# Ledger of designs, part 163: peptides against a protein of PDB entry 3JWR

Target 1, 323 residues: chain A of PDB entry 3JWR
Amino acid sequence: TRELQSLAAAVVPSAQTLKITDFSFSDFELSDLETALCTIRMFTDLNLVQNFQMKHEVLCRWILSVKKNYRKNVAYHNWRHAFNTAQCMFAALKAGKIQNKLTDLEILALLIAALSHDLDHRGVNNSYIQRSEHPLAQLYCHSIMEHHHFDQCLMILNSPGNQILSGLSIEEYKTTLKIIKQAILATDLALYIKRRGEFFELIRKNQFNLEDPHQKELFLAMLMTACDLSAITKPWPIQQRIAELVATEFFDQGDRERKELNIEPTDLMNREKKNKIPSMQVGFIDAICLQLYEALTHVSEDCFPLLDGCRKNRQKWQALAEQ
Target 2, 298 residues: chain A of PDB entry 3JWR as posed
Amino acid sequence: TRELQSLAAAVVPSAQTLKITDFSFSDFELSDLETALCTIRMFTDLNLVQNFQMKHEVLCRWILSVKKNYRKNVAYHNWRHAFNTAQCMFAALKAGKIQNKLTDLEILALLIAALSHDLDHRGVNNSYIQRSEHPLAQLYCHSIMEHHHFDQCLMILNSPGNQILSGLSIEEYKTTLKIIKQAILATDLALYIKRRGEFFELIRKNQFNLEDPHQKELFLAMLMTACDLSAITKPWPIQQRIAELVATEFWEQGDQVGFIDFVCTQLYEALTHVSEDCFPLLDGCRKNRQKWQALAEQ

## One batch from the design tools (peptide; made by RFdiffusion4, then SolubleMPNN)

Design b2_p12_4_s4 (from b2_p12_4, 4 letters changed)
Fold by OpenDDE base, seed 4:
Structure b2_p12_4_s4 (fold): chain B 323 residues (1-323), chain A 12 residues (1-12)
Amino acid sequence: as target 1 above (323 residues)
Amino acid sequence: SELEELEELLLS
């Protein structure tokens, strides 16, 4: 395609130029092509292209395929969300110095997972999918969408000309896919809630050890969630704009719940309860986000900007809630 | 509570 030709022929700017190492990064000003260029840079600077002998054209095609398999009519869970998740992962790996704690396969898997974790998202949560009796709800009992996202990821990875993992041994390939699957599934917040206590307790007791395979898996799950939720850490103007996108998508679901399911939506998805957004954001930060970024910062102090951003945004939301 | 609603949403 012309898009592939343009991407493959383009000079890829440095990570410094693209600012993709910054935790404060925003994609708002970037074109789709520029987001693809950023993604190439992430793979390159993480040494994934070199270490796994990725062909440039194949990587370009894969990126474009991933981007294409996000829906444009979804307000938040689209390519830009996936891209921002991957950028946060990149920043956490580089600026947050987590790269030095992980294997190349884990890094490869995490980056692929971050980009792929919401593939073909429909702008509705698992509860809606279940309640609407969607065909996907018949295929999967739990983490319905996350299973679907992984299936889409696998489909793309196996598509002709998209096989960025072709340079891996069979064992490396299996390992990578396992980690990708676990990472994508970990983005189900229900699983995060279920598992986070173990992680926090390990940190609290100073017993956390990345050399333990189970703890490694747990950490990768927590890191995925931290990147997936990273909008809450962004500078306030960025945070506000992303929160509006999230609210739009949630309200769209709420509207569909009313219309299609004859259900009164929860306050979070109720357009009529827009005035509760600030207080709900404070609640979200307190219940879900703060402890995660605190724990992540304990693993790597260089991830502090995420925690600091989260704290600052809590203050901003609290101030709005008091108005 | 709003928190319970949020938790329900996040867990659903």
Scores: peptide ipSAE 0.030, ipTM 0.743, DockQ to the pose 0.152
Fold by OpenDDE base, seed 5:
Parts: structure tokens; C-alpha cells; sequence
Structure b2_p12_4_s4 (fold): chain B 323 residues (1-323), chain A 12 residues (1-12)
């Protein structure tokens, strides 16, 4: 395609030029081509292209395939969300110094997972999929969408000309796919809520050890969530704009819940309850986000900008809630 | 509460 030709022939700017190492990064001003270039840079600077002998054209095709398999008519859970998740992962690995704590296969898997974790998202949550009796709800009982996202990820990775993992040994390939699956499934916030207590307790007791395979898996899950939720850490103007996208998608779901399911939506998804967004954001930060970024900062102090951003945005939302 | 609603959403 012309898009592939353009991407494959383009000079890939440095991470510094692209600002993709910054926790304050915004994609708002970037074209789709530039987001793809950023993605190439992430793979390159994490040494994934070299270490796993990726063909440039294959990587380009894969990136474009991933992007193509996000829906354009979804307000928040689209390519830009996946791209921002991957960028936060890159920043956490580089600026947050997490790279030194992980294997190359883990890094490879996390980056692929971050880009792929919401593939073919329909702009509705698992509850809606279940209540609407969607065919996917018949295939999977829990983490319905996350299983679908992984299935889409696997489909792309196995597609002709998209096989970015062809340079891996059989064992490396199996390991990578296992980690990708675990990482994508970990983005189900229900699973995060179930597992986070173990992580926080290990941190609190100073017993956290990445050399333990179980704790490593737990950490990768927490890191995925931290990147997936990283919009809450962004500078206030960026955070506010992303919150509007999230609200739009939630309100669209609420409208569909009324129309298609004949149910009253929750306040979070109720367009008529827009005035509650600030207080709900404070609640979300307190209940879900703060402890995660605190714990992550204990693993690596260089991740502090995520925690600081979250705290600052809490203050902003609280001020709005008090008006 | 708003928090309970959020938890319900996140747990579903």
C-alpha cells in the first residue's frame, strides 16, 4: 500500500525529537504516520529490532496492521489509546529505568501487548458485552474483550508479511506469546483489583523480588495497568482532553444501554450526570490509581513523574468538584 | 455512591 511505502521509506526521528521518552508526552499533534514512526523508534531504541532480527518492512506492515485493527468510530479505545499506552511503557522502561529489570523477551512482549491490548475494541465494556448477549460473551466468561484483543493480536502476528517474531527461536516465541497473553489479560481492571493487594503488600513489607517468577508476572501485570491508565498522569490540559474522550465513549455506551438494553445507565455512563465527572475522577484516582503509581515508584523512583502527575490531576479534579 | 458505581463498572 501507499501507506506502507511511505512509512518504510521515511526517516525515523530520534526518541529525543519525538519526545517519546517523556512521561508528559502527547500524541494530539501527531499524524498517523508520525505515531507509526514513534512506534518504530520504540522498537529500535529498546534494541528489539536488532536482537530479534526484525525486517524493517515487516515491522512497518505489522504496525500498520495493528493500527488498522482499531476502530475509528470509537472515541477513546482506539489506536491513539494503544499508542499512548505503548509510549508510557517506553517511557517507563527508559526514563523510569524499568528496562534494566526485565529481559529482552519481556520488553518485547510488553511493547507488543501495549500496542495490541485493545485491538478491535467496540467502545463498550465487558459488562455491556455480557448483558447484550454478544457472541463473544458465549466464548469467554471473564475478561471477554481482553481475550478477544489477544486473539486479534495473535491473528495479526501470524498474518503473512506481519510476522515480526519470525527471528525468534521456538522457545522464545512461546515465551513471548505467553507474556503477551498475560499482559493483555492483565488490562482487565477487574483482574487488577483482584491482584493489586498482593503487589502492594509485597512492596509494603519490602519483600518484593523480581527474581521470583510469580512476582515478575505480577509486576508485569501492574506495569501494564499503570501504562493503560497513564492518561490520569498527564499534564492537566492533556488529562482533561482525554477525560472528555473517555466520557464521550462512556456516554455513548449509556445511550446504547438505554436504547438497546432498556436499562438506566450508571452515573459514570449517564450523559445527564456530566456534572459528577470531577468527583468521579477523584474517586477513581483514590480508589484505583494513586496506590499503583506509589507502588511503581517504590520499585523505581524514576517513575515518580507518573505519581506526581496523578497527584496534581487529583487536585485539579477536586477543585472542580468543589465548585 | 459514585465510588460504588465505579467499582461495579470496573469489576464487571
Amino acid sequence: as target 1 above (323 residues)
Amino acid sequence: SELEELEELLLS
Scores: peptide ipSAE 0.031, ipTM 0.742, DockQ to the pose 0.150
Fold by OpenDDE base, seed 2:
Structure b2_p12_4_s4 (fold): chain B 323 residues (1-323), chain A 12 residues (1-12)
Amino acid sequence: as target 1 above (323 residues)
Amino acid sequence: SELEELEELLLS
């Protein structure tokens, strides 16, 4: 395609120029092409292209394929969300120095997973999929969408000309796919809530050890969630805009719940309750986000900007909730 | 509460 040709021929700017090592990064000003260039830079600077002998054209095609398999009519869970998740992962690995704690296969898997974790997202949550008796709900009992996202990820990775993992040994390939699957599934917030207590307790007791395979898996799951939720850490103007996108998608679901399922949506999904957004954001930060970024910062102090951003946004939302 | 609703949503 013309898009592929343009991407493959383009000079990829440095990570510094693209600011993709910054936790404060915003994609708002970037074209789709520029987001793809950023993604190439992430793979390159993480040494993934070199270490796994990725062909540039194949990587470019894969990136474009991933982007294409996000829906444009979904307000939040689209390519830009996946891209921002991956950028946060990159920043956490580089600026947050988590790269030094992980294997190359883990890094490869995390980056692929971050980009792929919401593939073909429909703008509705697992509850909606289940209640609507969607065909996907017949295939999977739990983490319905996350299983679908992984299936889409696998489909793309196996598609002709998209096989970015072709340079891996059989064992490396198997390991990578396992980690990708685990990482994508870990983005189910229900699983996060279930598992986070173990992680926090290990941190609190100073018993956290990345050399333990179980704890490593747990950490990768927590890191994925931290990147997936990273919009909450962004500078306030960025946070506000992303919150509007989230609200738009949730309200669209709520409208569909009324129309298609004949149910009253929860406040989070209810367009008529926009005034509750600030208080709900405070609740979300307190219940879900703060402890995660605190724990992550204990693993790597260089991840503090995520925690600091989250705290600052909590204050901003609280101020709005008090008006 | 709003928090309980959020938790219920996240767990569903």
Scores: peptide ipSAE 0.029, ipTM 0.736, DockQ to the pose 0.150
Fold by OpenDDE base, seed 3:
Structure b2_p12_4_s4 (fold): chain B 323 residues (1-323), chain A 12 residues (1-12)
Amino acid sequence: as target 1 above (323 residues)
Amino acid sequence: SELEELEELLLS
């Protein structure tokens, strides 16, 4: 395609030029081509291209395929969300110095998972899928969408000309796929809620050890969630704009709930309850986000900008809730 | 409450 030719021939700017190591990064001003260039730079600077012998054209095609398999009519859970998740992962690995704590296969898996974790997202949550009796709800009982996202990820990875993992041994391939699956499934917030207590307790007791395979898996799950939710850590103007996208998508679901399911949506998904957004954001930060970024900062102090951003945004949302 | 709704969203 013309898009592939343009991407493959383009000079890839440095990570410094692209500012993709910054936790404060914004994609709002970037074209689709620039997001793809950023993605190439992430793979390159993490040594994944060299270590796993990725062909440049294949990587370019894969990136474009992943981007293409996000829906354009979804307000938030689209390519830009996946890209921002991956950028946060990259920043956490580089600026947050987590790279040195992980294997190359884990890093490879996390980056692929971050880019792929919401593939073919429909702009509705698992509850809606279940209540609407969607065919996917018959295939999977739990984490319905996350299983679908992984299936889409696997489909793309196995598609002709998209096989970025062809340089891996059979064992490396199996390991990578296992980690990708676990990482994508970990983005189900229900699973996060279920597992986070173990992680926080290990941190609290100063017993956290990445050399333990179980704790490593737990950490990768927490790291995925931290990157997935990283919009809450962004500078306030960026946070506000992203919150509007999230609200738009939730309101779209609420509208569908009324129309298709004949139910009154919750306040979070009710377009008429826009005035509740600030207080709901405070609740979200307190219930879900703060402890996670605190714990992550305990694992690596260089991740503090995520925690600091979350705290600052809590203050901003609280101030709005009091008006 | 708003928190209960958020919990429902996150856990479902």
Scores: peptide ipSAE 0.030, ipTM 0.745, DockQ to the pose 0.150

Design b2_p12_5_s1 (from b2_p12_5, 6 letters changed)
Fold by OpenDDE base, seed 4:
Structure b2_p12_5_s1 (fold): chain B 323 residues (1-323), chain A 12 residues (1-12)
Amino acid sequence: as target 1 above (323 residues)
Amino acid sequence: SELDALLSSIFP
C-alpha cells in the first residue's frame, strides 16, 4: 500500500527527537505516520529489531496492521490509547530503567502486548458485552474482551507479511506468545484487583524477587496495568483531555445501556452525572492507581514521574471536586 | 457508594 511504502521509506527520528522516553509524552500533535515512526523507534531502541532479526518492511506492515485493527469510531480505546500505552512501556523500560530487569523476550512481548492489548475494542466493557449477549460472551466467560484482543493480536502476528516473530526459535516463540497473552489478559482491571494484593505485600515485606518466575509474571502484569492506566499520570492538560475521551466513551456506553438494555447506567457512565467526574477521578486514583505507582516506584525509583504525575492529578481533581 | 458505582463501571 501507499501507506506502507511511505512508512518503510521514511527516516525514523531519534527517540530524543520524538520524546518517546518522556513520561510526560503526548501524542496529540502527532500524525498517524508519526505514531508509526515512534513505534519503529521503540522496537529499534529496545534492540528488538536486531536481536530478533526483524525485517524493516515486515515491522512496518505489522505496525500498520495493528493500527488498522483499532476502530476509529471509539472515543478512547483506539490506536492512540494503544500507542500511548506502548510509549509508557517504552519510557518505563528506558527512563524507568526496567529494561535491565527483564529479558529481551519479556521486553518484546510487553511491547507487542501494549500495542495490541485493546485490538478491535468496541467502546464497551466486558459487563456490557456479557449483558448484551454478544457472541464473544459465549466464547469467553471471563476477561471477554482481553481474550478477543489476544486473538486479534495472534491473527495479525500470523498474517502474511506481518510475521515479526519469524526470527525466533520455536521455544522463544512459545515463550513470547505466553507472555503476550498474560500481559493482555492482565489489562482486565478485575484481574488487577485480584492480584495486586500479592504484589503490594511482596513489596511491603521487601520480599519481591524478579528471579522468581511467579513474581516475574506478577510484575509484568502490574507493569502492563501501570502503562494502560498511565493517562492518569500525564501533565494536567493532557490528563484532562484524555479524561474527556474516557468520559465520552463511558457516556456512550451508558446511553446504550439505557436504550438497548433498559438499565440505568452507573454514575461513571451516566451522562447526567457529569458533575461527579472530579470526585470519581479521585476515587479511581485512590482505589486503583496510587498504590500501583507507589509499588512500581519501589521496584524502580526512576518510575517516580508516574507516581508524581498521579499525585498531582489527584490534587487537581480533588480541587475540582470541592468546587 | 460512589466508589462501588465507579468500580462496577470500570470492572468487567
Scores: peptide ipSAE 0.042, ipTM 0.777, DockQ to the pose 0.608; fails the geometry check
Fold by OpenDDE base, seed 3:
Structure b2_p12_5_s1 (fold): chain B 323 residues (1-323), chain A 12 residues (1-12)
Amino acid sequence: as target 1 above (323 residues)
Amino acid sequence: SELDALLSSIFP
């Protein structure tokens, strides 16, 4: 395609030029081509291209295939969300110095997972999928969409000309797929809520050890969530704009719940309750976000900008909630 | 709860 030819022939700017190491990064001014160039730079600067012998054209095709399999009619859970999740992962690995704590296979898996974690997202949550009796709800009992996202990820990885993992041994390939699956499934907040207590307790007791395979898996799950939620850490103007995209998608679901399911949506999904967004954001930050970024900062102090951003946005949302 | 809805929307 012309898009593939353009991407494959383009000079890839440095991470410094692209500012993809910054936790304050915004994609708002970037074209789709520039987001793909940023993605190539992430793979290159993490040594994934060299270490796993990726062909440049195959990587380019894979990136474009991943982008293509996000829906354009979904307000928030689209390619830009996946790209921003991957950028936060890259920043956490580089600026946050988490790269030194992980294997190359773990880094490879996390980056693929971040880009793939919401593939073919439909703009509705698992509860809606269950209540609508969608065919996917017959395949999976829990984490319905996350299983679907992984299936889409696997489909792309196995598609002709998209096989970025062809340079791996059989054992490396199996390990990578296992980690990708676990990382994508970890983006189900229900699983985060279930598992976070163990992580926080290990941190509080100073018993956290990344050399323990179980604790490593737990950390990778928490890191995925931290990157997935990273919009809450962004500078206030960026946070506000992203919050509007999230609200739009939620209200679209609420409208569908009224029309298709004949139910009154929850306040979060209710367009008539737009005035509650600030207080709901404060509640979300307190219940979900703060402890996670505190714990992550304990693992690596260089991740502090995520925690600081979250705290600053809490203050801004609280001020709006008081009006 | 509102939190459950928020969580379910951000993380399907």
Scores: peptide ipSAE 0.045, ipTM 0.789, DockQ to the pose 0.282; fails the geometry check
Fold by OpenDDE base, seed 5:
Structure b2_p12_5_s1 (fold): chain B 323 residues (1-323), chain A 12 residues (1-12)
Amino acid sequence: as target 1 above (323 residues)
Amino acid sequence: SELDALLSSIFP
């Protein structure tokens, strides 16, 4: 395609030029082509292209295929969300120095998972999928959308001309797919809530050890969630704009719940209760986000900008809630 | 609570 030709022929700017190592990164000003260039840079600077012998054209095609399999009519859970998740992963690996704690296969899997974790997202949560009796709800009992996202990821990875993992041994390939699946499934916040207590307790007791395979898996899950939620850590103008996108998507779901399911939406999904967004954001930060970024900062102090950003945004939301 | 409403919106 013309898009592939343009991407494959383009000079890929440095990570410094693209600012993709910054936790404060914003994609708002970037074209789709520039987001693809950023993605190439992430793979390159993480040594994934070299270590796994990725062909440039194949990587370009894969990136474009991933991007194409996000819906444009979804306000938040689109390519830009996946891209921002991957960028936060890249920043956490580089600036947060987590790269030094992980294997190349784990890094490869996390980056692929971050980009793929919401593939074909429909702008509705698992609860809606279940309540609407969607065909996907017949296939999966738990983490319905996350299983679908992984299936889409696998489909793309196996598509002709998109096989970025063709340079891996059979064992490396199997390991990578296992980690990708676990990482994508970990983005179900219900699983995060279920598992986070173990992670926080290990940190609190100073017993956290990445050499333990179970703790490694747990950490990768927490890291995925930290990147998936990283919008809450962004500078306030960016955070506020992303919160508007999230609210738009949630209100769209609430409207569908009212129309299609004949139910009153929850406050978060209720367009008529938009005045509660600030207080709900404070509640979200306190219940979900703060402890995660605190724990991540204990694993690597260089991740502090995520925690600091989250704390600053809590103050901003609290100030709005008091008006 | 408002938190319960938020959590119920995010979680199945």
Scores: peptide ipSAE 0.041, ipTM 0.775, DockQ to the pose 0.709
Fold by OpenDDE base, seed 2:
Structure b2_p12_5_s1 (fold): chain B 323 residues (1-323), chain A 12 residues (1-12)
Amino acid sequence: as target 1 above (323 residues)
Amino acid sequence: SELDALLSSIFP
């Protein structure tokens, strides 16, 4: 395609030029092509291209395939969300110095997972999928969408000309896919809530050890969630804009719940309760986000900007909630 | 609570 040719032939700017190492990164001003260039830079600077012998054209095609398999009519859970998740992962690995704590296969898996974790998202949550008796709800009992996202990820990875993992041994390939699956499934916030207590307790007791395979898996799950939720850490103007996208998508679901399911939506998804957004954001930060970024910062102090951003945004939302 | 409503929307 012309798009592939343009991408493959383009000079990829440095991570510094692209600012993709910054936790404060914004994609708002970037074209789709530029987001793809950023993604190439992430793979390159993490040594994934070299270490796993990725062909540039194959990587370009894969990136474009991933992007294509996000829906354009979904306000938040689209390519830009996946891209921002991956960028946060990159920043956490580089600026946050988590790269030194992980294997190359884990890094490879996390980056692929971050980009793929919401593939073919429909702008509705698992509860809606289940209640609407969607065909996907018959295939999966729990983490319905996350299983679907992984299936889409696997489909793309196995598609002709998209096989970015072809340079891996069979064992490396199996390991990578396992980690990708675990990482994508970990983005189900229900699983986060279930598992986070173990992580926080290990941190609190100073017993956290990445050499333990179980704790490593747990950390990767927490890191994925931290990147997935990283919009909450962004500078306030960026945070506000993203919050509007989230609200738009949630309100769209709420409208569908009313129309299709004859259900009164929860406040979060109720368009008529837009005035509750600030207080709900404070609640979300307190219940879900703060402890995660605190724990992550204990693993790596260089991740502090995520925690600091989250705290600053909490203050901003609280101020709005008091008005 | 608002938090309960939020949690119910995020978690099944």
Scores: peptide ipSAE 0.041, ipTM 0.776, DockQ to the pose 0.565

